# Peptides against a protein of PDB entry 5D63, part 174

Target 1, 292 residues: chain A of PDB entry 5D63
Amino acid sequence: SLRRGIYHIENAGVPSAIDLKDGSSSDGTPIVGWQFTPDTINWHQLWLAEPIPNVADTFTLCNLFSGTYMDLYNGSSEAGTAVNGWQGTAFTTNPHQLWTIKKSSDGTSYKIQNYGSKTFVDLVNGDSSDGAKIAGWTGTWDEGNPHQKWYFNRMSVSSAEAQAAIARNPHIHGTYRGYILDGEYLVLPNATFTQIWKDSGLPGSKWREQIYDCDDFAIAMKAAVGKWGADSWKANGFAIFCGVMLGVNKAGDAAHAYNFTLTKDHADIVFFEPQNGGYLNDIGYDSYMAFY

## One batch from the design tools (peptide; made by RFdiffusion4, then SolubleMPNN)

Design b2_p24_6_s1 (from b2_p24_6, 12 letters changed)
Fold by OpenDDE base, seed 3:
Structure b2_p24_6_s1 (fold): chain B 292 residues (1-292), chain A 24 residues (1-24)
Amino acid sequence: as target 1 above (292 residues)
Amino acid sequence: SKEAEMEALLRKLMAEFRKTMKIV
């Protein structure tokens, strides 16, 4: 079953993703097929899937950028019915905004069925053009039609997954204590993470003994990422991944505070030095505390 | 609250850095 999370939803037939046109929050904004760039933030193409309690395999899909929800216009079962962004809530009872999402016949992609109409989200004619129509269309779960098959590429991690990634890292001290602050985290590409770091002013900040040293840099980075998240996205119910660690060197005579993020596959952590913007697999310290 | 949790973490952070170690 599909887990709660943030997804980039890509057509199984052509290199197009489900895109909220212009990222607009207006009711009735078209959802369309649009090209995407791998390993980047595709701003209008990220969807938070929130599972509905006690309704099997059924979700709302909130556009991360606009904060609006995928909506089948008038809940119509007619083939060609528009799929739009519309105001809503994560746990709505409106069938126009409830989507049953299950594996397709190929076992890798998913189909997205409207809960009420029982029609499927369809990239009309498999059109790979930017702005191609996405509509509700008749279909069945077992059909192989790629117009109605979608890859759900997970762009976030749960707190449990993050915890597991940390636990696998060899640079964790025996006295390690981790503190989880949120439940779901959007994981940024390094390029985006670095840009936030640059925009924070930290590259020009001077290290000063006690008054502005490693802990200040690490906390400032965490704060910058938090602000970036708040300023960039209208959806709620998730955070941006940026951890803070405290570590001790191998000799046990020096301590350091630093950041960390997750690797592309979300399986491991990579350390980030906020004093110079470097990414390292080994920062030279073993962490005895983290919060993220 | 999340705010209270963060405050607690900051207190722990300070306590750890009071140890006799070089802070870099």
Scores: peptide ipSAE 0.141, ipTM 0.582, DockQ to the pose 0.572
Fold by OpenDDE base, seed 5:
Structure b2_p24_6_s1 (fold): chain B 292 residues (1-292), chain A 24 residues (1-24)
Amino acid sequence: as target 1 above (292 residues)
Amino acid sequence: SKEAEMEALLRKLMAEFRKTMKIV
């Protein structure tokens, strides 16, 4: 089954993603097909899938940017019914905003069925143009129509996945203790992570013994990422991944505080030095404590 | 609140860090 998480949802037939037009929070804002850029933040094209308790394979889809939900207009079963953004809640009982999401017959893509109408999210005519209509359309689970097949590219990790990635890293001390602060984390491309670092003022910050040293840099980066998240997204129920680690060198006579993020495949961590903006596979310390 | 809990955690972590290790 599809896990709770943030997804970029791409059509299986053409290079088009499910996009909330202009990222608007207004009720009735069209959801459309739109081009996307790989390995970037596609601002209007990220969706938080929240599983409905005790309803198999059924979710709400919250647009990360607008905080509104995917909504089948009037819950109509007519082919061509508009799919829009609309105000809602993660655990709504409104069938207009409940979507059953399961694997298609090809075993790779998903189909998105409205819970009430039993129609499917359809990229009308497979149109790859920006602004192409996305609508509810008649279909079946076994049909191979690419207009109704979608790839769900996971853009986030659970706390458990993050924990597992840390555990796989060789630069973790035997006495390591991790403190998990949130449940789901949007993982940023390094370019975005670096830009937040630059905008924080840290590149111009002066190292000063004790009063503004490694721990201050690392915490300042964490704070900057947190603020960026709060300022950028209207949806709730997730965080932006940025960890802080405390580590000891091999000699055991020096400690350092630094940041870390996840690799593109989410399988491992990469260390980030907030004093110079560098990414490293080995920062020269073994972590005995982290919070993220 | 979550914010208060996070702040308390951060303070605890920092206190332990400075207490036990030489910071570089």
Scores: peptide ipSAE 0.133, ipTM 0.576, DockQ to the pose 0.443
Fold by OpenDDE base, seed 2:
Structure b2_p24_6_s1 (fold): chain B 292 residues (1-292), chain A 24 residues (1-24)
Amino acid sequence: as target 1 above (292 residues)
Amino acid sequence: SKEAEMEALLRKLMAEFRKTMKIV
């Protein structure tokens, strides 16, 4: 079954993603097919899937950028019915905004069925052009038509998944204590993470004994990421992944504060040195404390 | 906020380590 999380939703037939046009928060904004760039932030194409309690395989889909929800216009079962962004809530009872999402017959892609109308989200004619129509369309779960099949590429991790990634890392001290601040985290590509670092002013900051040393750099980076998240996205119920660690070296005579993020496959952590913007698999310290 | 609390904790822990360790 599909897990709660943030997804980039790509058509199984053509290189097109589900896009909220212009990222607009207006009711009735068209949802369309649009090109995307792998390993980048595709701003209007990220969707938070929130599972509905006690309703099997059923979700709301919130656009991260606009904070609005995927909505089948008037819940109509007619083929060609518009799919739009519309105001809503994560746990709505409005069947226009409830989507049953299950594996297709190929076992890799998903189909997206409106809970009320029982029609499916369809990239009309498999059109790969920017702005191509996405609509509700008649179909069945076992059909192989790629117009109604979608890959759900997970762009986030749960707190439990992040915790597991940390636990697998060999540079964790035996006295380690972790503090989890949020439940779901958007994981940024390194290029975006680095850009936030650059924009924060940290590259021009000078290390000064105690008054502005490692802990100040690490905290400033986390604050910069937090602010970037708040300023960039209108949806709620998730955070941007950026951790802070305190560590001690093998000799036990030096301590350091630093950041960390997740690898592309979300299976491991990578250390980030906010004093120079470097990514390292081994920063030379074993972490005894982290918060993220 | 939780973040503020964690920042305070972080600084406290770093201060503790500064008593006995080199901070870089």
Scores: peptide ipSAE 0.117, ipTM 0.623, DockQ to the pose 0.904
Fold by OpenDDE base, seed 4:
Parts: structure tokens; sequence; C-alpha cells
Structure b2_p24_6_s1 (fold): chain B 292 residues (1-292), chain A 24 residues (1-24)
């Protein structure tokens, strides 16, 4: 079953992703096929899938940028019915915005079926051009038509997944205590993470004993990421992953505060030094505390 | 509350952190 999370949804047949046109929050904004760049944010192409309680494999899909939801126009079962962004809520009962998402017959891609109409999200004619129509279309779960098959590339981690990634890291102290602040985290590419760091002014900040030292840098970075998230996305119910750690050196006579994020595969953490913008697999400290 | 407990613990940990030598 598909897990709650943020997904980049890519067509199985052509290099096109489900895109909310211009990221507009207006009701009726077309959802279209659009090219994407791997390992980038793809701003208008991120969707928060929220599972509906007690309705198997059924979700709302909230566009992360606009905060609007994937909506089958008038819930029509007619082939070619527009799929648009529309205002909604995560746990709506509106069948126009409820999508059953299950594995296709190939076992790798998913199909997206409207709960009410039972039609499927279709990249019309498999058109790979930017702005290609995405519509509801007749189909079956076992049909092999790539126009209706989608890869769900997970762009976020749950708090549990983040916790697991931390737990398997060798640079965690035996007395480690983690504090989870949110439930789902968008994981940023390092390039984006670094850009936030640059824009925060931290590269020009001066280290000063006690008044502005390692903890200040680390907290400032987390605050910068938080603000970036709030300013960048209209959807709710997720956070941007940026952790703060306190660690002790091997000798046990020195401590440091630093940041961390997740690797591309979300399986491990990587340490980030906010004083110089460096990424390290070993920052030279074992963490006894983290919050993220 | 869990929040209050977390805050108290964080404060304690930070206090301990300040007592330790900091490395730039």
Amino acid sequence: as target 1 above (292 residues)
Amino acid sequence: SKEAEMEALLRKLMAEFRKTMKIV
C-alpha cells in the first residue's frame, strides 16, 4: 500500500510528471504533464498523498506548492474529463477529490483511479510535451497502458523513517535522545539545502564565544529552513527536514552543535556543518541529542 | 504535557551542553 507522503509522480511511459500548471491555487487550474529535472525540487510537481481512514488505498492528493487538491471535474466518468487543482481538505468526502492508488499490473508503477467515477488519471495520448492534457479516462487495473501508469517517487520521510535512519548511524551516542517535532518531512536536495544556508546569511556570520557559537549556527540554520518551507509551500501537514544535533567528541571533553539531513535514498543521515556549509559522513562527534 | 516535558528535557540538555567545552 502507498504510504502517506510527498511524491513526485512520473509517467511510466514518457519522462513527464504530473504538474499543476503555474502552481496556481485557482480552482480549475489544469493539471498537466510536464518535464522534470531529476534530483531537483520540481516545484509544481510535488503531491502530498493523505490516506483516507477506513477507505482502502484511497487518498487525497494535495499539490505542495498551491495547497489545492487533485480534482476530477464534476466527477464525470466521461473519457477526457479534465483533472484540475481545486480547493479542498485532506480528509474530504468529495469523491471528485478521492483517488484510489494501487500498484499496476507491472508491480512497480501505480494507477490512480477516481473513487467516484472509477476512471483513471491518464496522460492523454502519452504526450510528453509540456502542458499535455491529463484527464480521467476509462480503464482497468490490469491494463498495461502506460498512459495510466505512474511512478510514485517518494520525496519525504515519516518521523519513524527519520528516526530509523538516525538509529543506524554509527555516530550516535549511547545516551542519545531524539525529539520528533513533525510527522512527515520533505527531504531537500543538498543543492537546495545549501542555497537556504547561503541565503540565511550564515556564511557571513562570525563565530563569537558563547554569544554566537555552534548552537546559534545550528539553530539559525533550522530556523532558516523552517522559514523557507513556510514561504515556499502552501500545503500543510508536513515539514522540511533539517535536524539539529548536540554531540560529544570521542575524548568526551568537547561538544558541538550541528545540523543533519538525509541522504538521497533516505536511508542514512548526513551531517551538515552550518559554520562552513560542509556535508560530512563523520563530523567528529557522537550525537547525544537531536531534534528535527 | 509532552511538550512541557520535552522543553524541560531540552533545557537540561542545553545546560549540560554549556558546561562542556565547545569546539568551533
Scores: peptide ipSAE 0.139, ipTM 0.607, DockQ to the pose 0.413

Design b2_p24_6_s2 (from b2_p24_6, 13 letters changed)
Fold by OpenDDE base, seed 2:
Structure b2_p24_6_s2 (fold): chain B 292 residues (1-292), chain A 24 residues (1-24)
Amino acid sequence: as target 1 above (292 residues)
Amino acid sequence: SKEEEAIRLLREKVAEFRKTMKIV
C-alpha cells in the first residue's frame, strides 16, 4: 500500500509530471502534465498523500505549493472530465477529492481512481507537452495503458525513517538521545539546502568564542530552513528536514554542534558544517544528541 | 514548543561541555 508522504507523480509513458498550473490556489485551477527536472525541487508538482482512516487505499492529494487538493470536477464519470485544484481538507468526505491509489498490473506504477466516479486520472493522449490535459477517464485496474499509470517518487521521509537512518550511522555516540519534532519531512536536494544556507547570511558570519560559535551557527541554519519552509509552501502537515547534532570527538576533549540532512536515497545521513557549508560523511565527532 | 525545548536542551548541553572541553 502507498504510504503517507510527499510524492512527485510521474507518468509511466512519458517524462511528464502531475502539475498544478502556475501553482495557483484558485478553485478550478487546471492540473496538467508538465516537464520536470530530476533531483530538483519541482515546486508545483509535489503532492502530499494523506490516507483516509478505515478506507482502504484511499487518499487525498494536497498540492504542497498551493495548499489545494486534487479534485474531479463535479465528480463526473464522463471521460474527459477536468481534474483541478480545489480547496479542501485532508480528511474530507467529498468523493470528488478522494482517490483510490493502488499498484497497476505492472507492479511498479500506480493507478489513481476517483473514489466516487471510478474513473482514472489520465494524461490525455499521453501528451508530453507542457500544459497537457489531465482528466478523469474510463479504465480498469488491469489495463496496461501508460496514460493512466503513474510512478510515485517519494520526496519525504517519516520520522521513523529518519530515526532509522541516524541509527545506521557509525558516528553516533553510545549515549545518543534523539528528539523528533515532526512526523513527515520533505528532504531537500543539497543544492537547495546550500542555497538556504547562503541566503541565511551564515557564510558571512564570524566565529566568536561562546557568543557566536558552533551552536549558534547550527541553530541559525535550522531556523533558516524553518523560515524557508513556511515562506515556500501553503500546505500543512509536514516539515523540512534539517537536523541539529551535538557531538564529541574520539579523544573526548572537544565538542561541536553541527547540522545534518539525508542522502538522496533517504537511507543515510550526511553531516553539514554550517560554518563553511561543507557536506561530510565524517565530521570528526560522534553525536550524543540530535533534534530534527 | 518542542523546538524551543530542543533549543534549550542544546544550549544546556553545549554549556556543560564548555566547562571541560574545547568547543569549536
Scores: peptide ipSAE 0.110, ipTM 0.532, DockQ to the pose 0.961
Fold by OpenDDE base, seed 4:
Structure b2_p24_6_s2 (fold): chain B 292 residues (1-292), chain A 24 residues (1-24)
Amino acid sequence: as target 1 above (292 residues)
Amino acid sequence: SKEEEAIRLLREKVAEFRKTMKIV
């Protein structure tokens, strides 16, 4: 079963992703196939899948950038019906915006079926060109047509997954207490994380004893990421991953506050020093507290 | 219609969920 989360949705046949054209929030904005760049934020191509309670394998798909939802125009079952962005809510009862998402016959890709029409999201003719039509089309769950098969590349982690990643790290103190602030987190590439750090002004900030030291830097980074999230995305119901840790050194005579993020595979954490923008597998401290 | 039936079933499922839902 597909988990709640943020996904980059890629066609199984060609290197094209489901893209909300221009990231526009206007009702009726076309959803199209578009090229993507791996290991980057594909701004118009991220979708929050929200599971509908008590409706098996059924979701709304909210575009992160626009805050609008994937919508089958008029819920029509006609082949070639436009799939667009449209205003909505995460737990809508509008079947135009409800999508049953299950594994295809190949066991790796998914098919996306409209709940009402029972037609499938289709990259028309498997067209790999930018702006290619995505439409509702007749099909079956067992059909192997790659035009209707999609890989769901998970771009987020749940709080539980983040907690598990922390628990696997060897630089956690025995007295560690973690505090979870949100439920789902978009995990940023390091390049984006670094850019936020640069834009925050922290690279030019002066360390000053007590008045602006490690905790100030770490919290400022957390705040900068939070603001970046709020300013960048119109969708709700997720956060941007950026943790704060407090740690003590092995000798027990020094304490430090620092940040951390997740590795690309979401399995581990990497420490981030907000005072110099460095990423480290070992920051020289064992964490006794974190919040994220 | 197929859509109307889908809507009906959806409403029933949502109603069932709301009976047990706790908002916190």
Scores: peptide ipSAE 0.034, ipTM 0.378, DockQ to the pose 0.012
Fold by OpenDDE base, seed 1:
Structure b2_p24_6_s2 (fold): chain B 292 residues (1-292), chain A 24 residues (1-24)
Amino acid sequence: as target 1 above (292 residues)
Amino acid sequence: SKEEEAIRLLREKVAEFRKTMKIV
């Protein structure tokens, strides 16, 4: 089954993603097909899938940018019914905003069925142009029509997944304790993570013994990412991944505080040095503490 | 907040290390 998380949802037939037009929070804003750029933040094309308790394979889909929800207009079962952004809540009972999401017959892509109408989210005519209509359309679960098949590219990790990634890393001290702050984390591309670092002013910050040293840099980066998240997204129920670690070197005579994020495949962590903006597989310290 | 608590704990641990280790 599809896990709770943030997804970039891409058509199985053409290089088009489900896009909330202009990221507008207005009720009735069209959801459309739009091109995307790999390994970037596709601002209007990220969707938080929240599973409905006790309703199998059924979700709300919240646009991360606007904070509005995918909505089948009037819940109509007519083919060609508009799919729009509309105000809502994560655990709504409004069937216009409830979507059953299950694997298609190909075992890789998903189909998105409106809970009430039983119609499917359809990229009309498989149109790859920007602004192409996405609508509710008749269909079946076993049909091979790529207009109704979608790849769910997961852009977030759960706290458990992050914990597992940390546990796989060889640079963890035997006394390690991790503190989980949130439940779901948007994982940023390194380019975005670096840009936040640049915008924080840290590149120009002066290292000063004790008064502004490694812990201050690491915490400042964490704070900058937190602020960026709050300022960038209107949806709730997730955080932006940026960890802080404390580590000790192999000799046991030096300690350091630093950041970390996840690799692109979310399977491993990579260390980030906030004093210079570098990404490292080995920062020279074994972590005895982390919070993220 | 959770973050504030984590930061507090972090600073406490760093302070502990500062007593016995070089902080870089």
Scores: peptide ipSAE 0.088, ipTM 0.554, DockQ to the pose 0.912
Fold by OpenDDE base, seed 3:
Structure b2_p24_6_s2 (fold): chain B 292 residues (1-292), chain A 24 residues (1-24)
Amino acid sequence: as target 1 above (292 residues)
Amino acid sequence: SKEEEAIRLLREKVAEFRKTMKIV
């Protein structure tokens, strides 16, 4: 079953993603097919899937950017019914905004069925053009029609997945204690993470003994990422991944505070030095504490 | 809260290693 998370949703037939047009928060904003760039933040194309308790395989889909929800216009079962962004809530009972999402017959892609109408989210005619119509359309779960098949590329991790990634890392001290602050984390590409670092002013910050040293840099980076998240996205219920670690060197005579993020496959962590913006697999310290 | 406790523990750890370790 599909897990709660943030997804980039790509058509199985053509290189097109489900896009909220212009990222607009207005009710009735068209959801359309649009091109995307791999390994980047596709701003209008990220969707938070929230599972509905006690309703099997059924979700709301909140656009991360606009904070609005995928909505089948009037819940109509007519083929060609518009799919739009509309105001809503994560646990709504409005069947216009409830989507049953299950694996397609190919075992890799998903189909998205409106809970009420039982029609499927369809990239009309498989049109790969920017702005191509996405609509509710008749279909079945077992059909091979690529117009109604979607890859759900997970762009976030749960706290448990993050914890597991940390646990696999060899640079963790025997006294390690981790503290989980949130439940779901959008994982940023390094380029975006670096840009946030640059924009924070940290590259120009001067290291000063105790008054502005490693812990200040590391916390400032986390604060910058948090601020970036708050300023960039209207949806709630997730955080932006940026961890803070305290570590000790092998000699046991030096301690450091630093950041970390996750690799592309979300299976491992990579360390980030906020004093110079470097990414490292080995930062030279073993972490005895982290929060993220 | 969980977050408050995490912050408290962070403060304690920072204070401890500032006293006992070279900070870089």
Scores: peptide ipSAE 0.092, ipTM 0.544, DockQ to the pose 0.629

Design b2_p24_6_s3 (from b2_p24_6, 12 letters changed)
Fold by OpenDDE base, seed 5:
Structure b2_p24_6_s3 (fold): chain B 292 residues (1-292), chain A 24 residues (1-24)
Amino acid sequence: as target 1 above (292 residues)
Amino acid sequence: SAEDEAVALLREKMEELRKTMKIV
């Protein structure tokens, strides 16, 4: 079963992702196939999948950038019906915006079926060109046509997954207490995380005893990431991952405040020093408290 | 075990330290 989360959705046949053209929030904006860059934020190609309660394997798909939803035009079952971005809500009853998403016959990719029309999201002719048409098309769950098969690459973590990653880290103190602030987190590439850090002004901030020291840097970084998230994305129901930790040194005579994020595979955490922008597997402290 | 007790005592000490120690 597909979990709630943010996904980059890639065609199984060609290197093309489901893209909301120009990231436009206008009703009727075409959803198209488009090239992508692996391990980067593909701005118009991220989709929040929200599971519908009590409807098996059925979701809305909200474009993270535009805040609009994947919509089958007029809910038509005709092959070639346009799939567009359209205003909506996460728990809509509009069958034009409800998608049943289950594993394909190959057990790795997914098929995306419109709940109402029972047609499938199709990269028309398997066209790998930018702007290629994505449409509703007739099909079956068992059909092996790669035009209708999609890989769902998870770009976010749940709070539980983040908690598990923290728990696996060897630099967590036995007295550790973690406080979860949100439910789902977009995990940024380090390059993006670093850019936010640079843009925050922290690289030019002066350390001053007590008045602007480690905790101020760490909180300022978290605030900068939060603001970046709010300014960058129109969808709701998720946060940007950026944690704050308090840790004690091995000698037990000094404590530090710092940040952390998740590794690319989301299985581990990496520490971030907001005073110098460094990423470290060992920051020299064992965390006794975190909030994220 | 004695080791378990030592770990427990260490945790208690660190909890106390966490409450009183200023971060830098």
Scores: peptide ipSAE 0.039, ipTM 0.518, DockQ to the pose 0.132; fails the geometry check
Fold by OpenDDE base, seed 4:
Structure b2_p24_6_s3 (fold): chain B 292 residues (1-292), chain A 24 residues (1-24)
Amino acid sequence: as target 1 above (292 residues)
Amino acid sequence: SAEDEAVALLREKMEELRKTMKIV
């Protein structure tokens, strides 16, 4: 089953993603096919999939940027019915906004079926152009038509996944205690993470003994990421991943506060030094405490 | 909040460490 999370949803046939046009929050905003850049934040193309309790494989899809939901216009079963962004809630009972998402016959892509109409999200004619129509269309689960097959590229991790990534890292002290602050985390590309760091003013901040030292830098980075998240996205129910760690060196005579994020594959953590913007697999400290 | 508590814990730990360790 598809896990709760943030996804970049890419057509299986052409290099096009499901895009909320202009990221607009207006009701009836077209959802369209649009080009994307791998390993970047595709702002209008991120969707929070929220599973509906007790309804198998059924989700709402909230656009991260607009905070609106994928909506089949009037719930019509007619082929060519518009799929739009529309105001809604994560656990709505409106069948226009409920989507059954299951693996296609190829075992790798998904199909997205409207719960009410039983039609499928379709990139009309497989058009790869920006702004190409996405509509509800008749189909079957076993049909091989790539117009209705979508790859769900996971862009987030659950708190459990983050916890597991930390647990696998060799630079965790035996006394480690981790504190989870949120349930689901958008994982940023390093380039975006670095840009937030730059924009925070931390690169120009002066280290000062105790008054503005390692802990201040690390917390300032965390705060900057939090603010960036709040300013960038209208959807709720997720956070931006940016951890804070306290660590002790091998000699046991020095401690440091630093940040960490997740690797691209979300399997490991990478340490981030907010005093210089460096990414390290080994920061020279073993973490005895983290919050994220 | 959980965040506030975490920050408080961070400060507590850092202060404790400052008594016994070098903090960079």
Scores: peptide ipSAE 0.036, ipTM 0.536, DockQ to the pose 0.909
Fold by OpenDDE base, seed 1:
Structure b2_p24_6_s3 (fold): chain B 292 residues (1-292), chain A 24 residues (1-24)
Amino acid sequence: as target 1 above (292 residues)
Amino acid sequence: SAEDEAVALLREKMEELRKTMKIV
């Protein structure tokens, strides 16, 4: 079954993603096929899938940028019915905004069925052009039509997955204690993470003994990421991944505060030094505390 | 377990170190 998370949803037949046009929060904003750039934040193409309790394989899909939800216009079962962004809530009972998402017959891609109409999200004619129509269309779960098959690329991690990534890292002290602050985290590309760091003013900040040292840098980075998240996305129910660690050196006579994020595949952590913007696999310290 | 006990002892030691250790 599909896990709760933030997904980039790509057509199985052509290099097109499900895009909320202009990221607009207006009711009735078209959802369209659009090109995407791998390994970047595709701003209008990220969707938070929230599973509906006690309804098997059924979700709402919230556009991360606009905070609006994927909506089948009037819940119509007519082929060619528009799929739009529309105001809603994560646990709505509105069948226009409820989507059953299950594996297709190929075992890799998913199909997205409207709960009420039983029609499927369809990239009309498999059109790969920007702005191509996405609509509800008749179909079945077992047919192989690529117009109705979608890859769900997960762009977020759960707190449990983050915890597991940390546990696999060799630079964790035996006395390590981790504190989880949120449930689901959007994982940023390093380029975006670095840009947030630059925009925070930290590159120009002066290290000063005690008054503005490593802990201040590390906390300032986390705060900057948090603010960036709040300012960038209208959806709720997720955080931006940016951890803070305290570590001790091998000699046991010095400690440091630093940041960390996740690698692209979400399997490992990478350390980030907020004093210089460096990414490191080994920062020279073993973490005895983290919060993220 | 013996490992758990060892970790507990290390934790206590680290707690003492944290009282005096300066972070940079």
Scores: peptide ipSAE 0.039, ipTM 0.527, DockQ to the pose 0.175
Fold by OpenDDE base, seed 2:
Structure b2_p24_6_s3 (fold): chain B 292 residues (1-292), chain A 24 residues (1-24)
Amino acid sequence: as target 1 above (292 residues)
Amino acid sequence: SAEDEAVALLREKMEELRKTMKIV
């Protein structure tokens, strides 16, 4: 079954993603096919899938940028019915905004069925052009039509997944204590993470003994990422991944504060030195405390 | 377990270090 999370949803037939046009929060904003750039933040193309309790395989899909929800216009079962962004809530009972998402017959892609109409989200004519219509269309779960098959590329991790990634890292001290601050985390590409670091002013900040040293840098980075998240996205129910660690060196006679994020595959952590913007697999310290 | 005891000892050592060690 599909897990709660943030997804980039890509057509199985052509290199097109489900896009909320212009990221607009207006009711009735078209959802369209649009090109995307791998390993980047595709701002209008990220969707938070929230599972509906006690309704099997059924979700709302919230656009991260606009905070609006995928909506089948009037819940119509007519082929060609518009799919739009519309105001809503994560646990709505409105069948226009409830989507049953299950594996297609190929076992790798998903189909997205409207709960009420039983029609499927369809990239009309498999059109790969920017702005191509996405609509509700008749279909069945076993059909092989790629216009109705979608790859759900996970762009986030749960707190449990992050915890597991930390636990696998060899640079974690036996005395490690981790504190989880949120439930779901958008994982940023390093380029975006670095840009936030640059924009924070930290590259121009001077290390000063005690008054502005490693802990200040690490906390400032965490704060910058938090602010970036709040300023960038209208959806709620997720955070931006950026951790803070305290670590002890191998000799056991020095400690350091630093940041960390997740690797592209979300399986491991990578350390980030906020004093110089470097990414390291080994920062020279073993973490005894983290919060993220 | 022996592992649990080892972790406990390490934790104690770390607490002692934290009392005197500054982060830089």
Scores: peptide ipSAE 0.039, ipTM 0.526, DockQ to the pose 0.174

